# Peptides against a protein of PDB entry 6PSE, part 124

Target 1, 78 residues: chain A of PDB entry 6PSE
Amino acid sequence: PSEEEEYARLVMEAQPEWLRAEVKRLSHELAETTREKIQAAEYGLAVLEEKHQLKLQFEELEVDYEAIRSEMEQLKEA

## One batch from the design tools (peptide; made by RFdiffusion4, then SolubleMPNN)

Design b2_p25_6_s3 (from b2_p25_6, 16 letters changed)
Fold by OpenDDE base, seed 2:
Structure b2_p25_6_s3 (fold): chain B 78 residues (1-78), chain C 78 residues (1-78), chain A 25 residues (1-25)
Amino acid sequence: as target 1 above (78 residues)
Amino acid sequence: as target 1 above (78 residues)
Amino acid sequence: MAEAEAERKVQEVLARAEELKRKLA
Protein backbone atom coordinates (compact mmCIF):
# COMPACT_ATOMS: atom_id res chain seq x y z
CA PRO B 1 0.00 0.00 0.00
CA SER B 2 1.04 3.60 -0.61
CA GLU B 3 2.15 5.81 2.25
CA GLU B 4 -1.08 7.73 1.78
CA GLU B 5 -3.15 4.57 2.18
CA GLU B 6 -1.18 3.56 5.26
CA TYR B 7 -1.66 7.01 6.76
CA ALA B 8 -5.37 6.88 6.02
CA ARG B 9 -5.63 3.53 7.80
CA LEU B 10 -3.67 4.90 10.73
CA VAL B 11 -6.08 7.81 11.04
CA MET B 12 -9.09 5.49 10.84
CA GLU B 13 -7.77 3.15 13.52
CA ALA B 14 -6.20 5.78 15.77
CA GLN B 15 -7.22 6.46 19.34
CA PRO B 16 -8.41 9.93 20.35
CA GLU B 17 -5.08 10.70 22.04
CA TRP B 18 -3.17 10.07 18.83
CA LEU B 19 -5.69 12.07 16.82
CA ARG B 20 -5.34 15.05 19.16
CA ALA B 21 -1.58 14.86 18.87
CA GLU B 22 -1.86 14.66 15.09
CA VAL B 23 -4.13 17.72 15.00
CA LYS B 24 -1.52 19.56 17.04
CA ARG B 25 1.31 18.41 14.75
CA LEU B 26 -0.54 19.34 11.58
CA SER B 27 -1.54 22.71 13.00
CA HIS B 28 2.09 23.43 13.79
CA GLU B 29 3.28 22.36 10.33
CA LEU B 30 0.54 24.40 8.70
CA ALA B 31 1.57 27.48 10.65
CA GLU B 32 5.23 27.01 9.68
CA THR B 33 4.40 26.38 6.03
CA THR B 34 2.17 29.44 6.01
CA ARG B 35 5.02 31.60 7.33
CA GLU B 36 7.32 30.18 4.68
CA LYS B 37 4.73 30.90 1.99
CA ILE B 38 4.53 34.50 3.15
CA GLN B 39 8.31 34.79 3.08
CA ALA B 40 8.42 33.39 -0.45
CA ALA B 41 5.77 35.85 -1.56
CA GLU B 42 7.60 38.76 0.06
CA TYR B 43 10.81 37.72 -1.67
CA GLY B 44 9.02 37.60 -5.01
CA LEU B 45 7.60 41.05 -4.45
CA ALA B 46 11.01 42.46 -3.53
CA VAL B 47 12.55 41.04 -6.70
CA LEU B 48 9.71 42.51 -8.75
CA GLU B 49 10.35 45.92 -7.26
CA GLU B 50 14.07 45.65 -7.96
CA LYS B 51 13.36 44.60 -11.54
CA HIS B 52 11.03 47.54 -11.98
CA GLN B 53 13.66 49.98 -10.72
CA LEU B 54 16.23 48.43 -13.03
CA LYS B 55 13.83 48.78 -15.95
CA LEU B 56 13.42 52.47 -15.21
CA GLN B 57 17.19 52.93 -15.08
CA PHE B 58 17.55 51.05 -18.35
CA GLU B 59 14.97 53.24 -20.04
CA GLU B 60 16.71 56.39 -18.80
CA LEU B 61 20.04 55.18 -20.12
CA GLU B 62 18.45 54.23 -23.42
CA VAL B 63 17.14 57.77 -23.83
CA ASP B 64 20.56 59.23 -23.03
CA TYR B 65 22.25 56.79 -25.39
CA GLU B 66 19.95 57.64 -28.28
CA ALA B 67 20.52 61.34 -27.69
CA ILE B 68 24.30 60.97 -27.88
CA ARG B 69 24.05 58.56 -30.81
CA SER B 70 21.95 61.04 -32.73
CA GLU B 71 24.34 63.88 -31.94
CA MET B 72 27.28 61.75 -33.03
CA GLU B 73 25.55 60.85 -36.27
CA GLN B 74 24.92 64.53 -36.98
CA LEU B 75 28.57 65.40 -36.34
CA LYS B 76 29.81 62.64 -38.64
CA GLU B 77 27.48 63.67 -41.45
CA ALA B 78 28.40 67.41 -41.23
CA PRO C 1 -10.61 33.40 25.78
CA SER C 2 -8.51 33.64 22.63
CA GLU C 3 -9.48 31.78 19.48
CA GLU C 4 -6.46 29.58 20.08
CA GLU C 5 -7.65 28.68 23.58
CA GLU C 6 -11.15 27.96 22.29
CA TYR C 7 -9.76 25.79 19.52
CA ALA C 8 -7.58 23.94 22.01
CA ARG C 9 -10.63 23.24 24.17
CA LEU C 10 -12.57 22.08 21.13
CA VAL C 11 -9.80 19.61 20.27
CA MET C 12 -9.65 18.33 23.85
CA GLU C 13 -13.40 17.77 24.04
CA ALA C 14 -13.93 16.57 20.47
CA GLN C 15 -15.22 13.14 19.48
CA PRO C 16 -13.03 10.84 17.39
CA GLU C 17 -15.14 11.49 14.30
CA TRP C 18 -14.54 15.23 14.55
CA LEU C 19 -10.84 14.67 15.18
CA ARG C 20 -10.52 12.48 12.08
CA ALA C 21 -12.31 15.12 10.04
CA GLU C 22 -10.00 17.78 11.45
CA VAL C 23 -6.91 15.74 10.57
CA LYS C 24 -8.26 15.43 7.04
CA ARG C 25 -8.99 19.17 6.84
CA LEU C 26 -5.57 20.16 8.17
CA SER C 27 -3.83 17.71 5.85
CA HIS C 28 -5.65 19.22 2.90
CA GLU C 29 -4.83 22.78 3.93
CA LEU C 30 -1.21 21.84 4.50
CA ALA C 31 -0.99 20.33 1.03
CA GLU C 32 -2.56 23.42 -0.54
CA THR C 33 -0.36 25.80 1.42
CA THR C 34 2.70 23.80 0.42
CA ARG C 35 1.76 24.05 -3.25
CA GLU C 36 1.19 27.78 -2.89
CA LYS C 37 4.58 28.20 -1.22
CA ILE C 38 6.27 26.37 -4.09
CA GLN C 39 4.36 28.46 -6.61
CA ALA C 40 5.40 31.69 -4.90
CA ALA C 41 9.02 30.57 -4.92
CA GLU C 42 8.83 29.66 -8.60
CA TYR C 43 7.41 33.08 -9.44
CA GLY C 44 10.21 34.74 -7.51
CA LEU C 45 12.79 32.71 -9.40
CA ALA C 46 11.20 33.57 -12.73
CA VAL C 47 11.30 37.28 -11.95
CA LEU C 48 14.87 36.93 -10.74
CA GLU C 49 15.85 35.43 -14.08
CA GLU C 50 14.10 38.25 -15.92
CA LYS C 51 15.90 40.76 -13.74
CA HIS C 52 19.21 39.07 -14.48
CA GLN C 53 18.59 39.24 -18.23
CA LEU C 54 17.65 42.90 -17.91
CA LYS C 55 20.83 43.54 -15.94
CA LEU C 56 22.91 42.02 -18.72
CA GLN C 57 21.18 44.22 -21.28
CA PHE C 58 21.74 47.24 -19.08
CA GLU C 59 25.45 46.48 -18.74
CA GLU C 60 25.78 46.08 -22.51
CA LEU C 61 24.10 49.42 -23.03
CA GLU C 62 26.41 51.04 -20.47
CA VAL C 63 29.43 49.81 -22.40
CA ASP C 64 28.03 51.13 -25.67
CA TYR C 65 27.08 54.42 -24.05
CA GLU C 66 30.55 54.98 -22.59
CA ALA C 67 32.12 54.15 -25.95
CA ILE C 68 30.04 56.76 -27.75
CA ARG C 69 30.53 59.27 -24.95
CA SER C 70 34.28 58.85 -25.15
CA GLU C 71 34.28 59.15 -28.93
CA MET C 72 32.14 62.27 -28.70
CA GLU C 73 34.50 63.78 -26.15
CA GLN C 74 37.46 63.12 -28.43
CA LEU C 75 35.72 64.73 -31.39
CA LYS C 76 34.83 67.82 -29.38
CA GLU C 77 38.41 68.24 -28.11
CA ALA C 78 40.02 67.82 -31.60
CA MET A 1 4.46 44.26 -18.40
CA ALA A 2 4.28 40.70 -17.12
CA GLU A 3 5.47 42.23 -13.85
CA ALA A 4 1.99 43.50 -13.11
CA GLU A 5 0.56 40.01 -13.41
CA ALA A 6 3.30 38.57 -11.24
CA GLU A 7 2.70 41.26 -8.65
CA ARG A 8 -1.00 40.45 -8.59
CA LYS A 9 -0.24 36.77 -8.09
CA VAL A 10 2.17 37.51 -5.27
CA GLN A 11 -0.36 39.79 -3.63
CA GLU A 12 -2.97 37.05 -3.87
CA VAL A 13 -0.61 34.61 -2.21
CA LEU A 14 0.09 37.12 0.55
CA ALA A 15 -3.58 37.79 1.09
CA ARG A 16 -4.42 34.10 1.29
CA ALA A 17 -1.50 33.44 3.58
CA GLU A 18 -2.47 36.22 5.94
CA GLU A 19 -6.05 35.02 6.00
CA LEU A 20 -4.92 31.52 6.84
CA LYS A 21 -2.55 32.85 9.47
CA ARG A 22 -5.38 34.74 11.13
CA LYS A 23 -7.46 31.58 11.24
CA LEU A 24 -4.64 29.66 12.87
CA ALA A 25 -3.49 32.33 15.34
Scores: peptide ipSAE 0.119, ipTM 0.794, DockQ to the pose 0.089
Fold by OpenDDE base, seed 1:
Structure b2_p25_6_s3 (fold): chain B 78 residues (1-78), chain C 78 residues (1-78), chain A 25 residues (1-25)
Amino acid sequence: as target 1 above (78 residues)
Amino acid sequence: as target 1 above (78 residues)
Amino acid sequence: MAEAEAERKVQEVLARAEELKRKLA
């Protein structure tokens, strides 16, 4: 028997006192897991923002690089 | 009375059939929330890797930029 | 862009999480 089947049987045969305790346990775990999910999502967004800022800096450097490259080419031709 | 207090009272006074259904509902929501948390974390890791690759490219461009800047400075001084 | 897709996915997870948080509060 799988753990899931065993758990299902336990729930089916359990007394009301155990069931109430299980509802309380699951409610607590769900609340904590929900909080952790929110944190994980927020961390993901923070990393995305950091990557975005780095991308902007990279693009700015590319522009500056091309400007200097062009100026250098002009100096070599003079 | 708060919604939490009302829910607590409902659980306390509920019949076994309702309690079993609530255990099932909470178990399902917990499983889904856990999966979603993992997905959010995995997504964050993927973005971190992309940011790392971008950082390497940025540093390479900085090296090239400084090389051209230095060469240009030498040309201007000649 | 990949960034926009990532943001949308994270926002979906966040929205679902906030909904559950409200239900449990």
Scores: peptide ipSAE 0.090, ipTM 0.781, DockQ to the pose 0.089
Fold by OpenDDE base, seed 3:
Structure b2_p25_6_s3 (fold): chain B 78 residues (1-78), chain C 78 residues (1-78), chain A 25 residues (1-25)
Amino acid sequence: as target 1 above (78 residues)
Amino acid sequence: as target 1 above (78 residues)
Amino acid sequence: MAEAEAERKVQEVLARAEELKRKLA
């Protein structure tokens, strides 16, 4: 049988003590997995903020670059 | 009593049928939370990639900017 | 740098998530 079928059979045949322990185990794993999900999201948010700051710097540099480019172009045309 | 204390009491006093149902519920929630964790991680990676690409573009623009700045400085000194 | 560390952490979360997914599915 598949692992899923074996697990299903185990749950059906288990005593209350085992079932209570399994509830505790699953609750713990759920809490840990939830924490890891939140942590991953927080990392993404941190990088988003860094990207946003970088974007602002990039746009500022673009303005400065175009200013110099335009000035140089004017000098070449004169 | 707190919700946690009430839940703990419920688990201790529950019949096997309720416990099996709770195992099933928690297993389902764990599976869903696991998928969400994966999605959160993938999101984080996508943002990191976007930031990395932006950083490369920024560095390229910096090189171009310094080239023009240097050229203009030389023209002014001559 | 800081970017590489962040990427490594996300990759670790992804790896653990994939492992758990294989156990559940």
Scores: peptide ipSAE 0.149, ipTM 0.797, DockQ to the pose 0.088
Fold by OpenDDE base, seed 5:
Structure b2_p25_6_s3 (fold): chain B 78 residues (1-78), chain C 78 residues (1-78), chain A 25 residues (1-25)
Amino acid sequence: as target 1 above (78 residues)
Amino acid sequence: as target 1 above (78 residues)
Amino acid sequence: MAEAEAERKVQEVLARAEELKRKLA
């Protein structure tokens, strides 16, 4: 039997005390997992914001670079 | 009584059938939340990698910009 | 270095999530 089948059997045959303990365990794990999910999402959002700021800086630098590059090219051709 | 206290009372007074149903419900929610947590984590990693690549591009452009800026400054001073 | 810290945190979450996934499936 698979672990899932065995677990299902345990749940079906379990006494109330075991079931209450299992509810408590699962509730705890669910709460923790939920918190971790939120944290992961928040980290992703933070990095996304950082990436966005970096992109803005990159674009500003690119504009400045192209301006200087163009001026330099003109001077070299003259 | 708080919702938590009420829930605790329900668990303590519940029949095995209700408890089994609750175990099933919580197991399902835990599985779903776990999947979502994984997805959130994977998203975070992807964004981090994208940010890293952008950072490398920015640094490369910064080097090129400073080189041209310096050359231009030298030419203007001469 | 901030990126490395963020990466570690996300990887920890991922590892824990995968562990739970294996237990549930």
Scores: peptide ipSAE 0.146, ipTM 0.798, DockQ to the pose 0.088

Design b2_p25_6_s4 (from b2_p25_6, 12 letters changed)
Fold by OpenDDE base, seed 5:
Structure b2_p25_6_s4 (fold): chain B 78 residues (1-78), chain C 78 residues (1-78), chain A 25 residues (1-25)
Amino acid sequence: as target 1 above (78 residues)
Amino acid sequence: as target 1 above (78 residues)
Amino acid sequence: SMAEEQEKKVEEVLARAEEYKELLE
């Protein structure tokens, strides 16, 4: 039998005391996993904001670069 | 009583049939939350890689910009 | 954009996580 089938059998045959303990265990793991999910999402959002700020800086520099490049080209053609 | 205290009381007073159903529910939610956590982490990593690539592009442009700026300054001073 | 789509996905995950957090808390 698969581990899942064995676990299902265990749950079906378990006494109330084991079931209560399992509810407690699963509740704890769910809370922990939820916290970790939130942390992962918050990290992703922080990185997105950093990337956005960097993109704005890049676009500003690109405009300045093209302006200087154009001026340089005009000076060299004169 | 808080919702948590009421839930704890429910678990303590629950019959085996309810407890088995709750184990099943919590197992399902844990599996789903785990999947979502992994997905959030993967998204964060993808954004981090995009930011890294953008940073490399920005640094390259910054070098090129400083080179042109310096050359422009030299030409204007002559 | 790809960034906007990624942001939306992260926000959706965050929103669902917050719902669970409120339920647990």
Scores: peptide ipSAE 0.115, ipTM 0.777, DockQ to the pose 0.088
Fold by OpenDDE base, seed 1:
Parts: C-alpha cells; sequence; structure tokens
Structure b2_p25_6_s4 (fold): chain B 78 residues (1-78), chain C 78 residues (1-78), chain A 25 residues (1-25)
C-alpha cells in the first residue's frame, strides 16, 4: 500500500482525540503554506517590477547607442 | 465569538465522521496550496533569472556605448 | 545585492515546498 493509502486507513481508524490533533496540525500547516505562497508571489512581483524598470533603461540606452553608432558610421562613410 | 473560536468549538464537539471529513478536506487544501506555493516560487526564480540576464546585457551595452563615445570624443578633439 | 536577497528568499520557499511535495506526491 502507498503511504497515502496507509494514512487514509489511519484516519479511518483513528480516535477522536487523534483526529482533533490532526485537524489542528493540518490547519496550522495550511496557514503557514498559504503565507509562504503569498510571500513568494509578492517577491516575484517585486522582481518583475525591477525587471521592467531595467528593461526601460536598457531600451533607452539602446536608442542612445544607435544614435552614436549611426553618427560614427556616417563619419566613416565620408 | 470569532469565527476561529467557533471553529475551534466545532472541532472539539465534532463527531468522528465530521473530523475525518475535515482531515480529508484540509489535506486536499494543503496539497493544492503547496502546489501553488511551488508554482509561485518557480515563477519568482524565473523572473530573477530573466532580470539577471537583462542586467548582464545592459552592462555589456554600457561598455559598448562608452567605447563608441570615447572614440567619438577623440575624433572631436582632433 | 537586493536581487541576491530575493533569490535566497525564493529558494527558501522552494526548498520548504519540496519537503511538502515529497510527502504529498
Amino acid sequence: as target 1 above (78 residues)
Amino acid sequence: as target 1 above (78 residues)
Amino acid sequence: SMAEEQEKKVEEVLARAEEYKELLE
């Protein structure tokens, strides 16, 4: 039997006291896991915003670079 | 009483059948929330990597830009 | 750096998530 099947059997045969403790445990873990999920999402969003700003700066520099490159190319052709 | 206090009382007074159902429910929610947490973390890592690559590209472009700028400045001084 | 700090936080979440994943899958 899988661990899941064994756990399921344990739950089915468990006394109320154990079941209450398990509900408490699972509730706590769910709360913690939920908090961590939210935190990870928030961090990802923050990095996304930073990346976006960096992209804008990069594109601005590309424009400036192409301007100078074009000027230099014109000088070479003359 | 708070919803949390009411829930706690419900758990304390619940029959085994309800408790088993609650364990099953919480286990399912924990599994789903865990999956979502992993997905959020993976997304965050992906964005971090993209930002890092973009930063490297930006720094490379800065070097190239300064090289051309310096060359152009030398031409102006001559 | 700020990026490195964020990376560490995400890695910590991922590591803990993997522990749960091993138990649930």
Scores: peptide ipSAE 0.106, ipTM 0.776, DockQ to the pose 0.088
Fold by OpenDDE base, seed 2:
Structure b2_p25_6_s4 (fold): chain B 78 residues (1-78), chain C 78 residues (1-78), chain A 25 residues (1-25)
Amino acid sequence: as target 1 above (78 residues)
Amino acid sequence: as target 1 above (78 residues)
Amino acid sequence: SMAEEQEKKVEEVLARAEEYKELLE
């Protein structure tokens, strides 16, 4: 039997004391996993913000670069 | 009483049928939350990779910009 | 944009997490 099937049988045959302990265990794991999910999401958001700022800087530099490139091209043509 | 204290009392006084249902519920929520955590991490990683590529492009452009700037400055001094 | 889509997904994860946070904290 799969681990899932074995676990399902265990839950079905378990005494109340074991079930209460399992509820406590699962509640704790859910709380921890939820915290970790939030942290992962917050990290992702922070990286998005950093990328956005970098994109703005890149676009500004592109404008400045094209301005100088154009001026340089004009000077070389003269 | 806090919601946590009320929940704790509920678990303590609950019948086995309720406890089994609660184990099932918590297991399901834990599985979903785990999946969401992984998904958030994957998204964060993807954005990080995009930011890294953008940073490389930015640095390359900075080098090119400084090269043209320097050449332009030399031409203006001559 | 792709960035906006990623932001939306992150926000959805955060919003979903808040429901659990209120219960667990």
Scores: peptide ipSAE 0.115, ipTM 0.777, DockQ to the pose 0.088
Fold by OpenDDE base, seed 4:
Structure b2_p25_6_s4 (fold): chain B 78 residues (1-78), chain C 78 residues (1-78), chain A 25 residues (1-25)
Amino acid sequence: as target 1 above (78 residues)
Amino acid sequence: as target 1 above (78 residues)
Amino acid sequence: SMAEEQEKKVEEVLARAEEYKELLE
């Protein structure tokens, strides 16, 4: 039997005391996993913001680079 | 009483059928939340990799920019 | 853009997470 089937059987055959303990365990794990999900999402958002700022800096540097390149090309042709 | 205290009381007074249903509900929510956590982490990682590649491109452009800047400065001084 | 799509996904995850947070707190 799969682990899922075995777990399902355990739940079906379990006494109330075990079921209450399992509810408590699952509630705790859900709370922890929820916090971790939030943290992961917040981290992802922070990295997105950092990437966005870096992209803006990159685009600004590209503009400056093209300006200097153009000026230098003009100097060489004169 | 707090919602937590009320929930705790509900669990303590609950019949096995309710407890089994609650285990099933919590297991489902835990599975969903776990998947969402993993997805958030994967998205964050992908953005980190994109940011890293962008950083490398930025640093390369900085080198090229400084090279042109230096060359142009030399031309202006000559 | 791809970045905007990723941002939207992160925001959706955050919104969903906040719903659970409010319930569990």
Scores: peptide ipSAE 0.112, ipTM 0.776, DockQ to the pose 0.088

Design b2_p25_7_s1 (from b2_p25_7, 13 letters changed)
Fold by OpenDDE base, seed 5:
Structure b2_p25_7_s1 (fold): chain B 78 residues (1-78), chain C 78 residues (1-78), chain A 25 residues (1-25)
Amino acid sequence: as target 1 above (78 residues)
Amino acid sequence: as target 1 above (78 residues)
Amino acid sequence: SDSELTPLLQELLAREKELEAEVAA
């Protein structure tokens, strides 16, 4: 049997005391995992904002660079 | 009493059938939240890598820009 | 800033792997 099937049997055959302990364990793990998920999302959002600002700066510099490059090319060809 | 205290009482006084259902519910939520946490972490890492690559591109462009700007400035001052 | 956040994200991933290992054990 799969681990899931074995776990299902354990839950089915367990005494109330074990079941209450399992509810407590799962509740704790769920709370912890939820906090970690939120933290990961917050960090990801912060990095996205930084990347967006960097992209804007990059695009601005690219425009300035192409302007100077074009001017320099025109001067060299004249 | 707090919602947590009320929930704790519910778990303490619950029949095995309710406890088994609660274990199933919490297991499902934990699995789902875990997947979401992983997804959030992977997304954050991907954004970090993209930001890092963008930063490298920005720094490279900045070097190229300053080189052309300096050359142009020298030509204008001559 | 990237180097500062990467360890935290790696920690989150590691914690997930630990949880999976605990469930599998």
Scores: peptide ipSAE 0.111, ipTM 0.795, DockQ to the pose 0.044
Fold by OpenDDE base, seed 2:
Structure b2_p25_7_s1 (fold): chain B 78 residues (1-78), chain C 78 residues (1-78), chain A 25 residues (1-25)
Amino acid sequence: as target 1 above (78 residues)
Amino acid sequence: as target 1 above (78 residues)
Amino acid sequence: SDSELTPLLQELLAREKELEAEVAA
């Protein structure tokens, strides 16, 4: 029997005292997991914003670099 | 009475059939929230790795840009 | 990927905030 089937059987045959304790346990784990999910999402969004700002800076530097490279190439060919 | 106190009272006075249904509900929500947490964490990690690679590329371009700028400045002063 | 990830992450946050608001109301 799978652990899931064994757990399902335990829930089906459990006494009220065990069921109340299990509701309390699951409620606590759900609250913690929810907090962790929110934190992970917020962190991901922050990193996305940082990456976006870095990309803008990189693109600006690429434009400046190509301008100088082109000017230097023209001077070397003359 | 707060909703939390009302819920706690409900759990304490609930029949086994309600408690089993609540365990099932909470287990389902926990599984779903856990999946979402893992997904958010995986996305955050992927973005972090992309940002790191972009930062390395940016730093390399800065070095190349400063080299060309310095060479051009020397040519203009001569 | 950023254009897709941002909405997904925001949706996860929004869904949770809605559930919290419903419980708080």
Scores: peptide ipSAE 0.098, ipTM 0.795, DockQ to the pose 0.044
Fold by OpenDDE base, seed 3:
Structure b2_p25_7_s1 (fold): chain B 78 residues (1-78), chain C 78 residues (1-78), chain A 25 residues (1-25)
Amino acid sequence: as target 1 above (78 residues)
Amino acid sequence: as target 1 above (78 residues)
Amino acid sequence: SDSELTPLLQELLAREKELEAEVAA
């Protein structure tokens, strides 16, 4: 039998005391997992913001680089 | 009474049929939330990798920029 | 640098906020 089938049988045959304990366990795990999910999402958003700021800096530097490159080419040809 | 206290009382007074249904519900929600957590984590890692690659490109451009800037300064002073 | 990953992260956060709002209502 699969673990899922065995667990299902356990739940079906369990006494109320075990079932209440299982509800408590699952509630706790759900709360914890939910918190972790939120944290993971928040972290991802923070990294996205950092990447965005870095992209802006990169684009600004590209503009400055091309300006200097162009000026230098003109100086070499004069 | 708080919702938590009311829920706790409900669990304490519930019949086995309700408890089994609650175990099933919580198990389903836990599985779903776990999947979402993993997905959020995977995307966070992907964004982090993108940021890292961008950082490397930015640093390379900074080196090139400083090289050209230095050369141009020398040309202007010669 | 608007990442294609942003919509999914926003969706995940939005879903959680909706669930919280439903419980709070």
Scores: peptide ipSAE 0.101, ipTM 0.792, DockQ to the pose 0.046
Fold by OpenDDE base, seed 1:
Structure b2_p25_7_s1 (fold): chain B 78 residues (1-78), chain C 78 residues (1-78), chain A 25 residues (1-25)
Amino acid sequence: as target 1 above (78 residues)
Amino acid sequence: as target 1 above (78 residues)
Amino acid sequence: SDSELTPLLQELLAREKELEAEVAA
């Protein structure tokens, strides 16, 4: 039998005291996992914002680079 | 009484059939939330990798920009 | 520069914030 099947059997045969304890345990784990999920999402969003700012800086530098490149090309052709 | 206090009272007074159903419900929600947490973490990692590649490109452009800027400055001073 | 992942991350965050708000109420 799989662990899942064994757990299911345990739940079916458990006394009320064990079941109440299991509800409490699962509630705690759910709350903790929920907080961790939120933290993971917030972290991902923070990195996205950083990437966005970096992209803006990159695009600004590209504009400046092309301006200088063009000016240099014109000077060399003259 | 808060919803938490009311829920706690419900659990304490609940019949085994309700408790078993609640264990099943919480187990399902925990599994779902865990999967979502992992997914959020994976997305964050993907964005980090994209940001890293962008940073490398940015640094390469900075080198090229400084080279042209320096050459231009030298030509203008001569 | 926006990622296609942004909407999904926001959705995940919003869903959990709603759950927390319900528990806190």
Scores: peptide ipSAE 0.099, ipTM 0.790, DockQ to the pose 0.044; fails the geometry check

Design b2_p25_7_s2 (from b2_p25_7, 10 letters changed)
Fold by OpenDDE base, seed 1:
Structure b2_p25_7_s2 (fold): chain B 78 residues (1-78), chain C 78 residues (1-78), chain A 25 residues (1-25)
Amino acid sequence: as target 1 above (78 residues)
Amino acid sequence: as target 1 above (78 residues)
Amino acid sequence: SDSEPTPLLLELEEKEKELEKEVEE
């Protein structure tokens, strides 16, 4: 029997006291997991914003670089 | 009474059938929330890796830019 | 900018790997 099937059987045969304890346990784990999910999402968003800012800076530098490169090339050809 | 206190009272007074249903519900929600947490984490890691690669590219471009800038400055001073 | 993963993300990655192993067993 899979662990899931065994767990299902346990739940079906469980006494109210065990079931109440299990509800409490699962509620706690759900709350913690929910908090962790939110934290992960917030972090991902923060990194995404940082990446976006970096991309903008990179593109600005590319423009500046190409400008100087072009000027340098023109000077060398003269 | 807070919703939490009301829920706690409900759990304390609940029949086994309700408790089993609640265990099932919470188990399902926990599984879903766990999956979502993992997905959020994976996304965050992927974005972080992309940001890292972009940072390396940016730093390489900065080096190249400073090299050309310095060369250009030297040429203008001569 | 710091490019190191946060402890939370590392923990989540580890948990993911653990969950994947449990599904494969």
Scores: peptide ipSAE 0.075, ipTM 0.785, DockQ to the pose 0.046
Fold by OpenDDE base, seed 4:
Structure b2_p25_7_s2 (fold): chain B 78 residues (1-78), chain C 78 residues (1-78), chain A 25 residues (1-25)
Amino acid sequence: as target 1 above (78 residues)
Amino acid sequence: as target 1 above (78 residues)
Amino acid sequence: SDSEPTPLLLELEEKEKELEKEVEE
């Protein structure tokens, strides 16, 4: 039997006291996991914003680089 | 009474059939929330890696830009 | 490179705001 099948059997055969304890345990784990999910999402969003700002800076530098490159080519051809 | 106190009372007064259903519900929500947490973490990591690669590219471009700038200044001074 | 957030991150941000409101009530 799989762990899932064994757990399902345990739940079906369990006394009310065990079931109440399991509800409490699962509620706690759900609350904790929900908090962790939110924190992971917040972190991901923060990094995304940082990446976006860095991309803008990179694109600005590319424009400046191309401007200087073009100017240098013109000077060398003159 | 808070919703938490009302829920706690419900759990204490509940029949085994309700408790088993609640264990099933909470187990499902925990599994789903856990999956979502992992997905959020994986996304955050992916964005972090992208940001890191972009930072390396930015730093390389800065070096190239400074090299061209310096060469141009030397040409203008000659 | 696309800097748009995934639908999941947007949904999580919305759920965060909802949960914050529920805790304050």
Scores: peptide ipSAE 0.084, ipTM 0.794, DockQ to the pose 0.046; fails the geometry check
Fold by OpenDDE base, seed 5:
Structure b2_p25_7_s2 (fold): chain B 78 residues (1-78), chain C 78 residues (1-78), chain A 25 residues (1-25)
Amino acid sequence: as target 1 above (78 residues)
Amino acid sequence: as target 1 above (78 residues)
Amino acid sequence: SDSEPTPLLLELEEKEKELEKEVEE
């Protein structure tokens, strides 16, 4: 039997006291996992914002670099 | 009474059939929330890797830019 | 670069905020 089938049997045969304890356990784990999910999302958003700012900086530098490169190329052709 | 206190009372007074249903519900929600947490973490990691690659590219461009800037400055001083 | 997908955070923050309101109530 799969662990899922064994767990299902346990739940089916369990006394109310065990079931109440399991509800409490699962509620706690769900709350913690939900918080962790939110934190992971918040972290991902923060990194995304940092990446966006870095991209803007990169694009600005690329424009400046191309300007200097073009000026240098013009000086070499002259 | 807080919703938590009302829920706690419900769990305390509930029949085994309700408790089994609640265990099933919470188990399902926990599994889904866990999957979502993992997905959020994977997304955050992907963005972090992209940011890291972009940072490397930015640093390389900065070096190239400073090299050209220095060469241009030397040409202007001559 | 394609726009990054909207983070799950918006929906999660809304749900968290709802949950917090329910506890304060």
Scores: peptide ipSAE 0.082, ipTM 0.792, DockQ to the pose 0.039
Fold by OpenDDE base, seed 3:
Structure b2_p25_7_s2 (fold): chain B 78 residues (1-78), chain C 78 residues (1-78), chain A 25 residues (1-25)
Amino acid sequence: as target 1 above (78 residues)
Amino acid sequence: as target 1 above (78 residues)
Amino acid sequence: SDSEPTPLLLELEEKEKELEKEVEE
């Protein structure tokens, strides 16, 4: 039998005391996993914001670079 | 009573059939939340890698910019 | 590079806000 089938049998044959304990266990694990999910999302959003700021800085530098490049090219052609 | 206290009372007074259904519900939610957590973590890592690549490109452009700036300054001083 | 968040992160942010509200109530 698969582990899933064995667990299903355990749940079906379990006494109320075990079932209450399992509800408590699963509730706790769900709360922890939910917190971890939220933290992962928050981290991802923070990194995304950092990437966005860096992209803006990169685009500004590209504009400045092209300006100097163009000026340099004009000076060399004169 | 808080919703948590009411839920705790419900679990304490519940019949085995309700408890088994609750175990099933919580197991399903835990599985889904776990999957979502993993997906959030994977996305955060992907964004981090993109940010790193962008940072490398930015640093390369800074070097090129400073090179042209220095050349331009030398030409203007001659 | 596109700096737009994926739908998943947006959904997770929304769920976070919902959870925070539930804890405050």
Scores: peptide ipSAE 0.081, ipTM 0.794, DockQ to the pose 0.047

